# Peptides against a protein of PDB entry 3B8E: the designs that were tried, part 196

Target 1, 230 residues: chain A of PDB entry 3B8E
Amino acid sequence: PFLIFIIANIPLPLGTVTILCIDLGTDMVPAISLAYEQAESDIMKRQPRNPKTDKLVNEQLISMAYGQIGMIQALGGFFTYFVILAENGFLPIHLLGLRVNWDDRWINDVEDSYGQQWTYEQRKIVEFTCHTPFFVTIVVVQWADLVICKTRRNSVFQQGMKNKILIFGLFEETALAAFLSYCPGMGVALRMYPLKPTWWFCAFPYSLLIFVYDEVRKLIIRRRPGGWVE

## One batch from the design tools (peptide; made by RFdiffusion4, then SolubleMPNN)

Design b2_p26_4_s4 (from b2_p26_4, 21 letters changed)
Fold by OpenDDE base, seed 4:
Structure b2_p26_4_s4 (fold): chain B 230 residues (1-230), chain A 26 residues (1-26)
Amino acid sequence: as target 1 above (230 residues)
Amino acid sequence: MEKLVKELQERTKKLLKELEELGLKL
């Protein structure tokens, strides 16, 4: 999110506080829950990693975590961001380069895509209105990410959902997301304005996309072991 | 184009590393 904010010079899609809520609130418990996951049925058939040749974090792991799944997560968040800004009169093309004027408190006549003028305060309300849905979109997409991270090769249908701590983590992150989205005072404390219930559904296609993508990936790995997809 | 993409990738990797060092998981 922050890289696109800099590169495209668009209004800030996700605040620092919401990033901290993801990293410290919604991501920790689910991540810890993976330590209690049952090992894949074939894990003991794999050779031990060679600590001299095999990096703990390899290019494949980085490509999967940051390059593929992280990109789908970011696309989901940005989709929700662009939908909300478009509903408020700002089309995606008009947002390019708008940051400088958007963040200037002395400019009170920033025009939207339809020629409506927006005060600094109104623009900041719209910006902060985007933070909560972007955050919630990340959480909903993280449901699929957490579930796919259970296994490297086995389908979720083969491994099953037996880890009660993982299930608890999914409910905890969802409850925290709902709390941060709807608790009175969060708009003042965290700059997280209440989410329209309809915006929760903006993330579901991306959550499904991650799930389908990973199941297809795992299917390819099972059919072609040692391929570039592994 | 390939050189520019490589330079952008290196700058992005450097920025990501600096952000990781700052504890900002992006």
Scores: peptide ipSAE 0.000, ipTM 0.167, DockQ to the pose 0.018
Fold by OpenDDE base, seed 1:
Structure b2_p26_4_s4 (fold): chain B 230 residues (1-230), chain A 26 residues (1-26)
Amino acid sequence: as target 1 above (230 residues)
Amino acid sequence: MEKLVKELQERTKKLLKELEELGLKL
């Protein structure tokens, strides 16, 4: 998110508070829950990692986690961001380069894509209105990410949802996302303005995309063990 | 590439600082 904010010079899509809510609130419990996941049924049939040749974190894992899944998550967040800004009159093409004028408190006549003028305060309300849905989008996409991270090779349908702590983590992150989105005062306390219920659905295609992508990946790994996709 | 990455990192740091300052002033 932050890299695109810099490169495209667009208004900030994800605030620091929302990042902290992700890292400390929504990600921590789910991440811990993975420690309680049952081992894949075939794990004892795999050769142990060679500590001399095999890195614990290899380029392949980084490529998968950050280069693929992380990019889909980011795309989901940005999609939600662009939808919200478009609903408020700012089309994606108009956002390019707008940041300088957007963040200037002395400019109170920034025009949207329809020629409506926006005060600094109004722009900041819209910016902060984007933070909550972006956050919720990340959470909804993380549902898929957490579920896919249960296994390296086995389908989620083969592994099943037996980890009660993971189910609790999914519930907790969702409950926290709902609390932060709808609890009165969060706009003042956390700069997280209320989320329209419809904006939850902006994330679902990307959550599904991650899930399908990983199931296909796992299917390829099962069919071709030792491939570059593993 | 390295120069671009450094410039992006420097811009990133500057923007983070500006955001912190804006976040403290709002």
Scores: peptide ipSAE 0.000, ipTM 0.202, DockQ to the pose 0.022
Fold by OpenDDE base, seed 5:
Structure b2_p26_4_s4 (fold): chain B 230 residues (1-230), chain A 26 residues (1-26)
Amino acid sequence: as target 1 above (230 residues)
Amino acid sequence: MEKLVKELQERTKKLLKELEELGLKL
């Protein structure tokens, strides 16, 4: 998000506060919950890791986490961002290069795609209106991310949802997201304005995409062990 | 704490009203 904010010179799609809420709030308990996941049924059939050659974090894991899954997450967030801004008169093409004028407190006549002028305060309200839905989009996508991280090779349907701590983590992150989104005062305290409940559904296609993608990946690994997808 | 919560609630309600008046879509 922040890199695209700089490169494209668009209004800030995700606030620092929302990032901190993800990193410290919504992701922490779910991530810890993976330590309580049951071992895959085939783990005892795998050879021990060679500590001299095999890294815990390998290029394939980084590619999957940041290059594939992280990209789908970012696309989901940006989709939500662009839809909200478009609904408020700012088409995606008009946002390119707009950041300089958008962030200038002295410019109170920034035009939208329809020629409507926006004050600095109005623009900042719209910007902050994007933060909460972007955050919620990330949380909804993280449901799929957490579930797919339960296993490296087995299907989630084979592993099942027996980890009570993981289930608790999913409820915790969702409850925290709802609290931050709808608790009175969050707009003032955290610049997180309430979102329409319908915005939660905007992330579902991306969550489903991640889930399907990973299940297909795992299916390929099961059929072709030792492939480049592993 | 209760006073602060009430103040924050009031400020939030004002902001929501302003958003509605501006016709902003959330």
Scores: peptide ipSAE 0.000, ipTM 0.214, DockQ to the pose 0.034
Fold by OpenDDE base, seed 2:
Structure b2_p26_4_s4 (fold): chain B 230 residues (1-230), chain A 26 residues (1-26)
Amino acid sequence: as target 1 above (230 residues)
Amino acid sequence: MEKLVKELQERTKKLLKELEELGLKL
């Protein structure tokens, strides 16, 4: 998010507080929940990997898979951001390079894509209106990420949802997202304005995409054990 | 942080101008 914000010179899509809420709030309980996941039913059936050949490939492939998932998560957040800005008159093309004028408190006549002028205060309200939906989009996409991280090879349908701590982590993460989104005073304290319920649905296609992507990946690994996708 | 962000912004603006001059209108 921050790199795209610098490169594209767009208004800040995700505040520093929302980044801290992701890193410290939403990721911690889900990550702990994975420590209590039941071992894959096939772990004991695998031969010991050759530590000289199989380690480097596995670490690189895990890093690439997590990198790809992280890119899909970021794309989901940016999609929600661009939808909200477009609903407020700012088309994605018009946002390119706009940051300098957007962040200048002395410029009160920044035009949107339809020629409507926006004051600094109005622009900051729209910016802060994007922070909460971007955050919630990450949380909704993390539901899929948490579920897919249960297993490296087995389908979620084969492993099942027996981990009660993981289920608790999903509810806790969702409750935290709802609290930060709808609790009075969060707009002042965290610069997180309340969400329209419709903006929760902007994340669902990306959550589904991650889920389908990982199930396809796991299916390929099952069909071609020792392949370059493992 | 703010100084580093401003410096990175100035560098990015220079790079964008150089890219525009090279005919890569993004």
Scores: peptide ipSAE 0.000, ipTM 0.179, DockQ to the pose 0.013

Design b2_p26_5_s1 (from b2_p26_5, 19 letters changed)
Fold by OpenDDE base, seed 2:
Structure b2_p26_5_s1 (fold): chain B 230 residues (1-230), chain A 26 residues (1-26)
Amino acid sequence: as target 1 above (230 residues)
Amino acid sequence: LTELVGRRNVERLAILQKKEWELQKE
C-alpha cells in the first residue's frame, strides 16, 4: 500500500495507525491460528520425491503464498478506497498526482472530478474516512484468506472448520475491527472515523471472489498434480 | 450530472463535518 501511495502520488489510503493495527493486532492471532491447523493428510502421507528439491519448492511456495495473500488484501483495501473517494467526487484517474496538492494545507480549492472545490479540512476528513473502511476491508478479506490457507490442496469443505483457534482468530479480528471503528474517541485518538454499516459489505464480493478462486485453484491442483498453478 | 454530484458532495461533506465535530467533543 505504501509503495503505491509513493508511485501513484495518490492521497494516503491507509494511515500509519491502521498499518500498525494490521501488523500488530489483526495479523498476529490469525498467523498463530494457522500454525495450529491440522496437517493435510495428503501432505503428511506424501513421501518427498527428492528431499533437496521438494524442500526448496515448498519454501518457495510458502513465500509466494504469503506474497499473493498480501497483494490480494491490498487490492481489496484499494478497491474500498477508490469506491469511497469516487462517491465523494474523486475518480481514480483524478487521484493520480493529486497528493502534492491534497496534502498542502494552504491550498483550499482542490477540485474534484466534477469541479467541486475542497478545503484542506474537508479533504482530510474524507481521507480519514477512508482509513477505517480500508482496515475493515482487510479484516473481511482476511476471513477468506484464513479459510483458504487452512489447506494447500484439499477443499475447505474436505478439511472442515475443526481449528478452534482459527475460529477464535476470526472473532478476535472482527471484534477488534468493530472496536476500532465504533468505540468513542477512536476518531481523535487513531484518526479512524466511524463506519457506515454498509462499508462492511463493500469487501464481501472481493472475499467471495478470493474464496471461489482458491477453491477453483485447488480443484485444478487435484485434477492436474504438478501443474504450474501449484 | 455535475450539479447532482455537487449537491451530493455538499450533503456528504455536511455529514462528515458533523462527524468530525462529534468526534472532537469526545
Scores: peptide ipSAE 0.040, ipTM 0.582, DockQ to the pose 0.013
Fold by OpenDDE base, seed 5:
Structure b2_p26_5_s1 (fold): chain B 230 residues (1-230), chain A 26 residues (1-26)
Amino acid sequence: as target 1 above (230 residues)
Amino acid sequence: LTELVGRRNVERLAILQKKEWELQKE
């Protein structure tokens, strides 16, 4: 997100505080929960692998898969960001290169895509209005990410949802997201303005995409043992 | 679609102006 902000010179899509809340708040309990996940039922059925070559390959493929999932998460966040800004009069094409004028407090007549002029304060309100939905979008896609991380090869449906700590993690991150989004004073303290409930659903297609992607990946691994996807 | 977005923008602008005014008072 930050790299695209710099490269495209768009208004900041995700604030530093929201990033910290993700890294320290929403991701910590879920990450710990994975340490308590039950071993896959097929671990005992695996043939002896070459410990030198297969470990390296598996680490690379896991890293690649997480990288791809991270890209889908970022796309989900940016989708939400662009939708919000479009609803507030800023079409995606108009945002390109706008950052310089957007962040200038002395320019109070920045025009949107419809010729409306925006003061600095108004622009910042819109920007901060994007931060909370972006954060919530990340939380929603993290639901899928956390669920898919339960298994390496088996379908989530085969593994089931037996890890109570993982379930607690999902509720914790959701509760934290709701608290940060709707608690009075968060707009002033954290620059996280209240979120319309409809924005929670904006990320659902991407969450589903992550889930489907991983299930398909795992299906391919099961059907083609020793393939490049493993 | 453009007209609908335009109407929403006017409403949003009014909300933003109100929020701006509230923030300036704090």
Scores: peptide ipSAE 0.063, ipTM 0.636, DockQ to the pose 0.012
Fold by OpenDDE base, seed 4:
Parts: structure tokens; sequence; C-alpha cells
Structure b2_p26_5_s1 (fold): chain B 230 residues (1-230), chain A 26 residues (1-26)
């Protein structure tokens, strides 16, 4: 998100506070929960054919898959960002290069895509209105991540949700998201303005995409044992 | 879709102006 902010010179999609909340709040408990995940039956039962090569290949493939998931997460966040700004009159194309004028407090006549002029304060309200939904979007896509990372090969439906710590992690990150989104004063204190409940659903297509992607990947692995995907 | 989004701009602006006013009171 920050890289795109710099490269495209768009209004800041995700504030530093929200980034910190993701890194320190929403990611920590899930990461710990994964460390205590129950051993996958297929991983434990399957002996590597070649311990040297197969382990390395598997680690690379897993890393690549999670890298791809991370890209999907980022896309989900940006989707939410662009939707919110579009609803407020700023089409995606218009946002390119707008940051300089957007962040200038002395410019109070920045035009949106429809010719409406926005004061600095109004622009900042819109910007900070994006921060909370972006954060929530990340949390929602992380639900899918946590569910799919439980297994390498088996479907989530086969392995089941046995890790209570993982479930707690999902609850914790959701509760944190709700707290930051709806607690009075968060808009002023953290620049995270309250979001409409509808914004919680904005990320659902991406969560579904992540889920489908991983299930398809796992299905391929199951159907082609010892293939290049495993 | 673009037209629908555009029509919401006026409504959103009114909401933002209200929020601005509320923030100025704090």
Amino acid sequence: as target 1 above (230 residues)
Amino acid sequence: LTELVGRRNVERLAILQKKEWELQKE
C-alpha cells in the first residue's frame, strides 16, 4: 500500500496507525496460533521422496503461494480504497498524481472527478474514512488466510477447525477491528473514522478468491502427488 | 455505475460537511 502511495502519488490509502495495528495487533495472535496448529495428517504421514530437493521445492512453493495471497490481500485493500473514493467523487484515474494537492492544506479547491471542490478538511475526512475500511478489509481477507493456512494439502473441510487458538485469533482481530472502527474518539485519536457496516462486506469477494485459490491449489496437489506443485 | 456514483457525491458532501462541523466542535 505504501509503495503504491509513493509511486502513484495517490492519497494515503492506509495510515501509519492502521499499519501498526495490523502488524502488532491483527498479525501477532494469528501467527502464534499457526505455531500451535495441529499437525496435518498428510504432511506427517507422507515421507519425502528426496529429503533434500523435495523439502526445498516445497518451501519455495509454499512461499510463492503465500506471496500470491499477499498480493491478493493488497488488491482487496486497494479495491476498498478506490470504491470509497469513487463514492465520494474521486475516480481512480483522477487520484493519480493528486497527493501533492491533496495534502496541501493551503489548497481548498481541489476538484473531484465531477467538478466538486473539496476543502482540505473535507479531503482529510475522506482520506481518514478510507483508513478504517482498508484496515477492516485486511482483517476480513486474513480470515481466509488463517483458515487456508491450516493445511498444506488437505482441504479445510477435511482437516477441520480444531485449533482453538486460531479461532481466538480470528475473534481477537475482529474485535480489534470493531473497536478501532466504532469506539468514540478513534477518528480524532487514530485518524480512523467510523465506517458503515456495509464496508465489512467489501472484502468478501477477495476472501472468497483467496479461499478458492487455495482450495484449487490443494486439489491439484492431491490429484497429482509428486507433481511440480508439491 | 459512474452516474450512480456521481449522484452520491452530493449526499456524501453533505455528510462530510456535517462531520467537519462536528470535528470543529471537539
Scores: peptide ipSAE 0.068, ipTM 0.642, DockQ to the pose 0.012
Fold by OpenDDE base, seed 3:
Structure b2_p26_5_s1 (fold): chain B 230 residues (1-230), chain A 26 residues (1-26)
Amino acid sequence: as target 1 above (230 residues)
Amino acid sequence: LTELVGRRNVERLAILQKKEWELQKE
């Protein structure tokens, strides 16, 4: 998200608070779950395989999987961001290079795609209105990731504790998203304005796409056992 | 404010689409 913001010079799609909530909330629980899975796998692997090489390969595979999931989450967040700005009169093409004028407090006549002039205060309200839906979109996409993890048949019995930690993490993220979205004063304190319930549904197509992608991946793995996708 | 702006822009879009449709009939 931050890279596209720098490259495209668009208004800030994700606030500093939302970034911190992602880094501290959404990324820590997976990291803890991975640490527990490694500890459990090391207990079960009683056979002296070379622990350094197997650990490195597993860490790389996990890092790649989380990296891909993170990219899909970012795409979902950006989609929600562009939809909100388009509904408020700013088409995606018009946002390119707009940041310089957008962040200037002295320019009160920034035109949208339809010739409407926006004051600095109005622009900042729209920007901060995007921060909360972006975060909520990430949380809703993470629900799909949980469902994908539960449908992996082979390790359900061994991953009992991991599943509990993951479920707890998703509940915590959802509770945090609800708190940041609807608690009075969060708009002033955290620059996260309240969401309409309709914005929760904007992420559902992306969650469905992730689910379909994983099911297709599983089908390919089942049809070609031993392929590069394992 | 965002709701008001959003409604105004949706109304503007609807007016523009209606005008385009009228121009295509001609």
Scores: peptide ipSAE 0.028, ipTM 0.529, DockQ to the pose 0.009

Design b2_p26_5_s2 (from b2_p26_5, 18 letters changed)
Fold by OpenDDE base, seed 5:
Order: sequence, then C-alpha cells, then structure tokens
Structure b2_p26_5_s2 (fold): chain B 230 residues (1-230), chain A 26 residues (1-26)
Amino acid sequence: as target 1 above (230 residues)
Amino acid sequence: LPELIGELNVKWLSILQEKEEQLQKE
C-alpha cells in the first residue's frame, strides 16, 4: 500500500496506525492460533522422503501462498479506497499525481473529477475516512485467510471450525475493527474516521475470492501431489 | 436491517460533520 502511495502519488490509502493495528492487533492472535492448530493428519503421517529438500520446498510454497493472499488483501483494500474516493467525486485517474496538492495545507481549492472544490480539511476527512474501511477490508479478508490457513491440503469443510483459539482470533479482529471504526475520539486520536456499515460488505467478494482460490489450490495439490502449486 | 443501516449512516454523517468542525479549529 505505501509503495503504491509513493509511486502513484495518490492520497494516503492506509494510515500508519492502521498498519500497526494489523501487525500487532489482528495478525498476532491468528498467528498464535495457527501454532496451536493440530497438524493435519497427512502432515503427521508423511515422513519426508528427503527431509532437507522437502522441508525447504514446503517453506517456499507456504511463502508463495501467503504472498499471493497478501496481494489479494492489498487489492481488496485498494478497491475499497478507490470506491470511497469515487463516491466522494475523485475518480481513480484523477488521484494520480494529486498527492502534492492534496497534502498542501495552503491549497483549499483542489478540484475533484466533477469540478467541485475541496478544502484541505475536507480532503483530509475523506482521506481519513478511507483509512478505516481499508483496515476493515483487511480484517474481513483475513477471516477467509485464517480459515483457509487451518489446512494445507484438506478442505476447510473437512477439518471444520474446531479451533477455539482461531474463533477467538476472529472475534478479536472484528471487535478491534468495530472499536477503531466507531469509538468516539478515534478520528482525532488515531485519524480513523467511522465508516459506513455498508463498507464491511465491500470486502466480502475478496474474502470469497481468497477462499475459492485456496480451495482450488488445495484441490490441485490433492490431485497432483508434488506439483509446483504446493 | 435497511432501516438500521440508514440510521447508522445518518449518525455517521453527523460524526463526520463534527470532526470537520474540529479539524477546522486546529
């Protein structure tokens, strides 16, 4: 997100506070939950034929899968960002290169895509209004990520939702997202403005996409053991 | 649910307006 902010010179899509909340608040409990997840029966039963190569391959494949999921998460966040700005009159093309004028406190007449002039304060409200939905989008997408990460090979439907720690993690993420979104003073203290409840639903297609992607990936792995898609 | 969402949206707009006024004072 931050790299695209620099390269495209768009208004800041994700605040530093939201990043910290993701890293420390939302990702920590899920990561712990995965450590306590019972190893899949297939992981426990398969002695690595070659412990040196098979471990390295598995680590690389896990890293690639997480990298792909992270990319889909970022795309979901950016989609939400662009939709919010478009609803406020800023089309995606117009945002390119706008950062310099957007961040200038002395420019109070920045035009949107429809010729409406925006004060610095109004622009910052819209910007900070994007931070919270971006965060919430990541959280909603992480629901799918956490669920799919329970299993390496088996379908989520086969293993089920038996991990109480994972369920707790999902509630913690959701509670944190709700707190940061709607608690009074968060806009001033954290520059996280309340989002419309409808923005929670904007992430659902991406959550579903991740879920479908992982189920397809796992299906391929089950059908072609030792393939490049592990 | 649609009515509840509507009420929440109105409340959201009011909060944004209050924050706009606060940012103008800074």
Scores: peptide ipSAE 0.015, ipTM 0.473, DockQ to the pose 0.013
Fold by OpenDDE base, seed 3:
Structure b2_p26_5_s2 (fold): chain B 230 residues (1-230), chain A 26 residues (1-26)
Amino acid sequence: as target 1 above (230 residues)
Amino acid sequence: LPELIGELNVKWLSILQEKEEQLQKE
């Protein structure tokens, strides 16, 4: 999220405090929970051929997988950001390079894509209105990502939800998202304005798509062991 | 799509105005 903000010079899609809440609040407990996940019974039966090289390959594969998941989460958040700004009169093309004028307190006549003028205060309200749904979108996508990362080959239905710490992590993320979205004073303290309940559902189709894609991938791996899809 | 965006814009602007008025009272 922050890299695209710098590269595209768009209004800030996700506040620094919100990024810290994701990194420290939502990602840590799930990551710890995955460390306690029971290994797949078929993986445990495979002796490493070369412990040094196989460990490096596994660490690289894990790092790449987490990097890809993070990119998918960012795409979901940016989709929500662009939808909200478009609903407020700012088309995605118009946001390119707008940051300089957007952040200037002395410019009170920034035009949207429809020629409507926006005061500094109005611009900041719409910016902060994007922070909360961006965060919520990431949390909802993380539900799917955590569930799919539980296994490499087995379906979630085969492995089951036995890890109580993982289940707790999902509830903690949801509770944190609800707290940051609806607690009084969060708009001032964290620059996260309250959401309409409908915005919680915006990420659900995306999370479902990821889940279905991963289940199909795992099904292919089970049917064709040793394929390039692994 | 443009009409839908327009309707959504009007609706969001009303919500933003209400929030702005709340922030000015605090």
Scores: peptide ipSAE 0.007, ipTM 0.403, DockQ to the pose 0.013
Fold by OpenDDE base, seed 2:
Structure b2_p26_5_s2 (fold): chain B 230 residues (1-230), chain A 26 residues (1-26)
Amino acid sequence: as target 1 above (230 residues)
Amino acid sequence: LPELIGELNVKWLSILQEKEEQLQKE
């Protein structure tokens, strides 16, 4: 998120506090849940050919999986950010380079894509309105990511939801998201304005798309073991 | 469409400002 902010020079989609809540709050229980996930029967059935190379491959695979999850989560958050700003008159193309004028408190006539002028206060309200939905979108996408990361090759439907720690993690993340979104004072303390319940559903099509994509990917891997899709 | 978006934005901003004022008073 911060790299895209610097490169695209767009309004800040995610506040520092929300970043800390992701890094310290939402990712911890899911990471623990994945560590306790039962190894796939196919991984257990393969005798380690070379303990050194197989350990390195596993560490690289875990690192790549976490990196991919983080990228997918960021994409989901940015999708929600662009939707909210577009609904408020700021099309994605117009946001490019807008940060300089957006953050200038002395400019009270920043025009949106439709010629509407926005005061500094109005712009900051819209910016902070994006923080909570961005966070909630990450949580909702993370539900799908946690479910798909249970297995590398097997379908989620084959392995099922047997990991109680994963289920607990999903509830904890949801409870944290609800607390941060609806608890009084979070707007002042965390710059997270309360969400309309409809914004929880904004991420669902994206989560479903990721889920379907990963299931299709796993189906291809099962049909063509050792293919480039691994 | 621009006029409709403008009206919706004004309404949305008013709701957000009211919510911010409520959150600051609590």
Scores: peptide ipSAE 0.015, ipTM 0.386, DockQ to the pose 0.013
Fold by OpenDDE base, seed 1:
Structure b2_p26_5_s2 (fold): chain B 230 residues (1-230), chain A 26 residues (1-26)
Amino acid sequence: as target 1 above (230 residues)
Amino acid sequence: LPELIGELNVKWLSILQEKEEQLQKE
């Protein structure tokens, strides 16, 4: 998110405080839940035939999977960001290079894609309105990630939602997202303005995409052991 | 559920307006 902000010079899609809330709040419990689930899974029970090569391959697979999921999460967040700004009159193309004027407090006549003038205050309201949905989108996509990471080889449908730690992680992330989105004072303290309930659903296509992607990947691995998808 | 979403949307808009007024006072 921050790299695209720098490269495209767009209004900030995700605030620094929101990033800290992700890193310190939402990522810890999922990571713990995944560590416990991996310990319960047969992934660790299979002694590597060659500890050096099999460990290296597994680390590469894990890093690639996390890298891909992280990219899908970022795409989901940016999609939500662009949808919100487009509904407020700022088309994606118009946002390119707009940051300089957007952040200037003395410019109160920034035009949107439809010629509507936006005050600094109005621009900051819509910017901070984007921070919360971006965060929520990451959380909703992380639900899918947590569920798919429960198993490396088996379908989610085969093992189900039996891990209590995973369920707790999902609950904690959702509770944190709700707290940051709707608790009084969060808009002032964290610049995370309250989210319309409808925006929670903007992440669902991406969550579904992750599920489909992982199920297809697992299906390919099961059908073609040792294929390039491993 | 649609009615609840509607009420929440109205409440959200009111909060945003209040925040806009606060930012104008800073």
Scores: peptide ipSAE 0.013, ipTM 0.440, DockQ to the pose 0.013

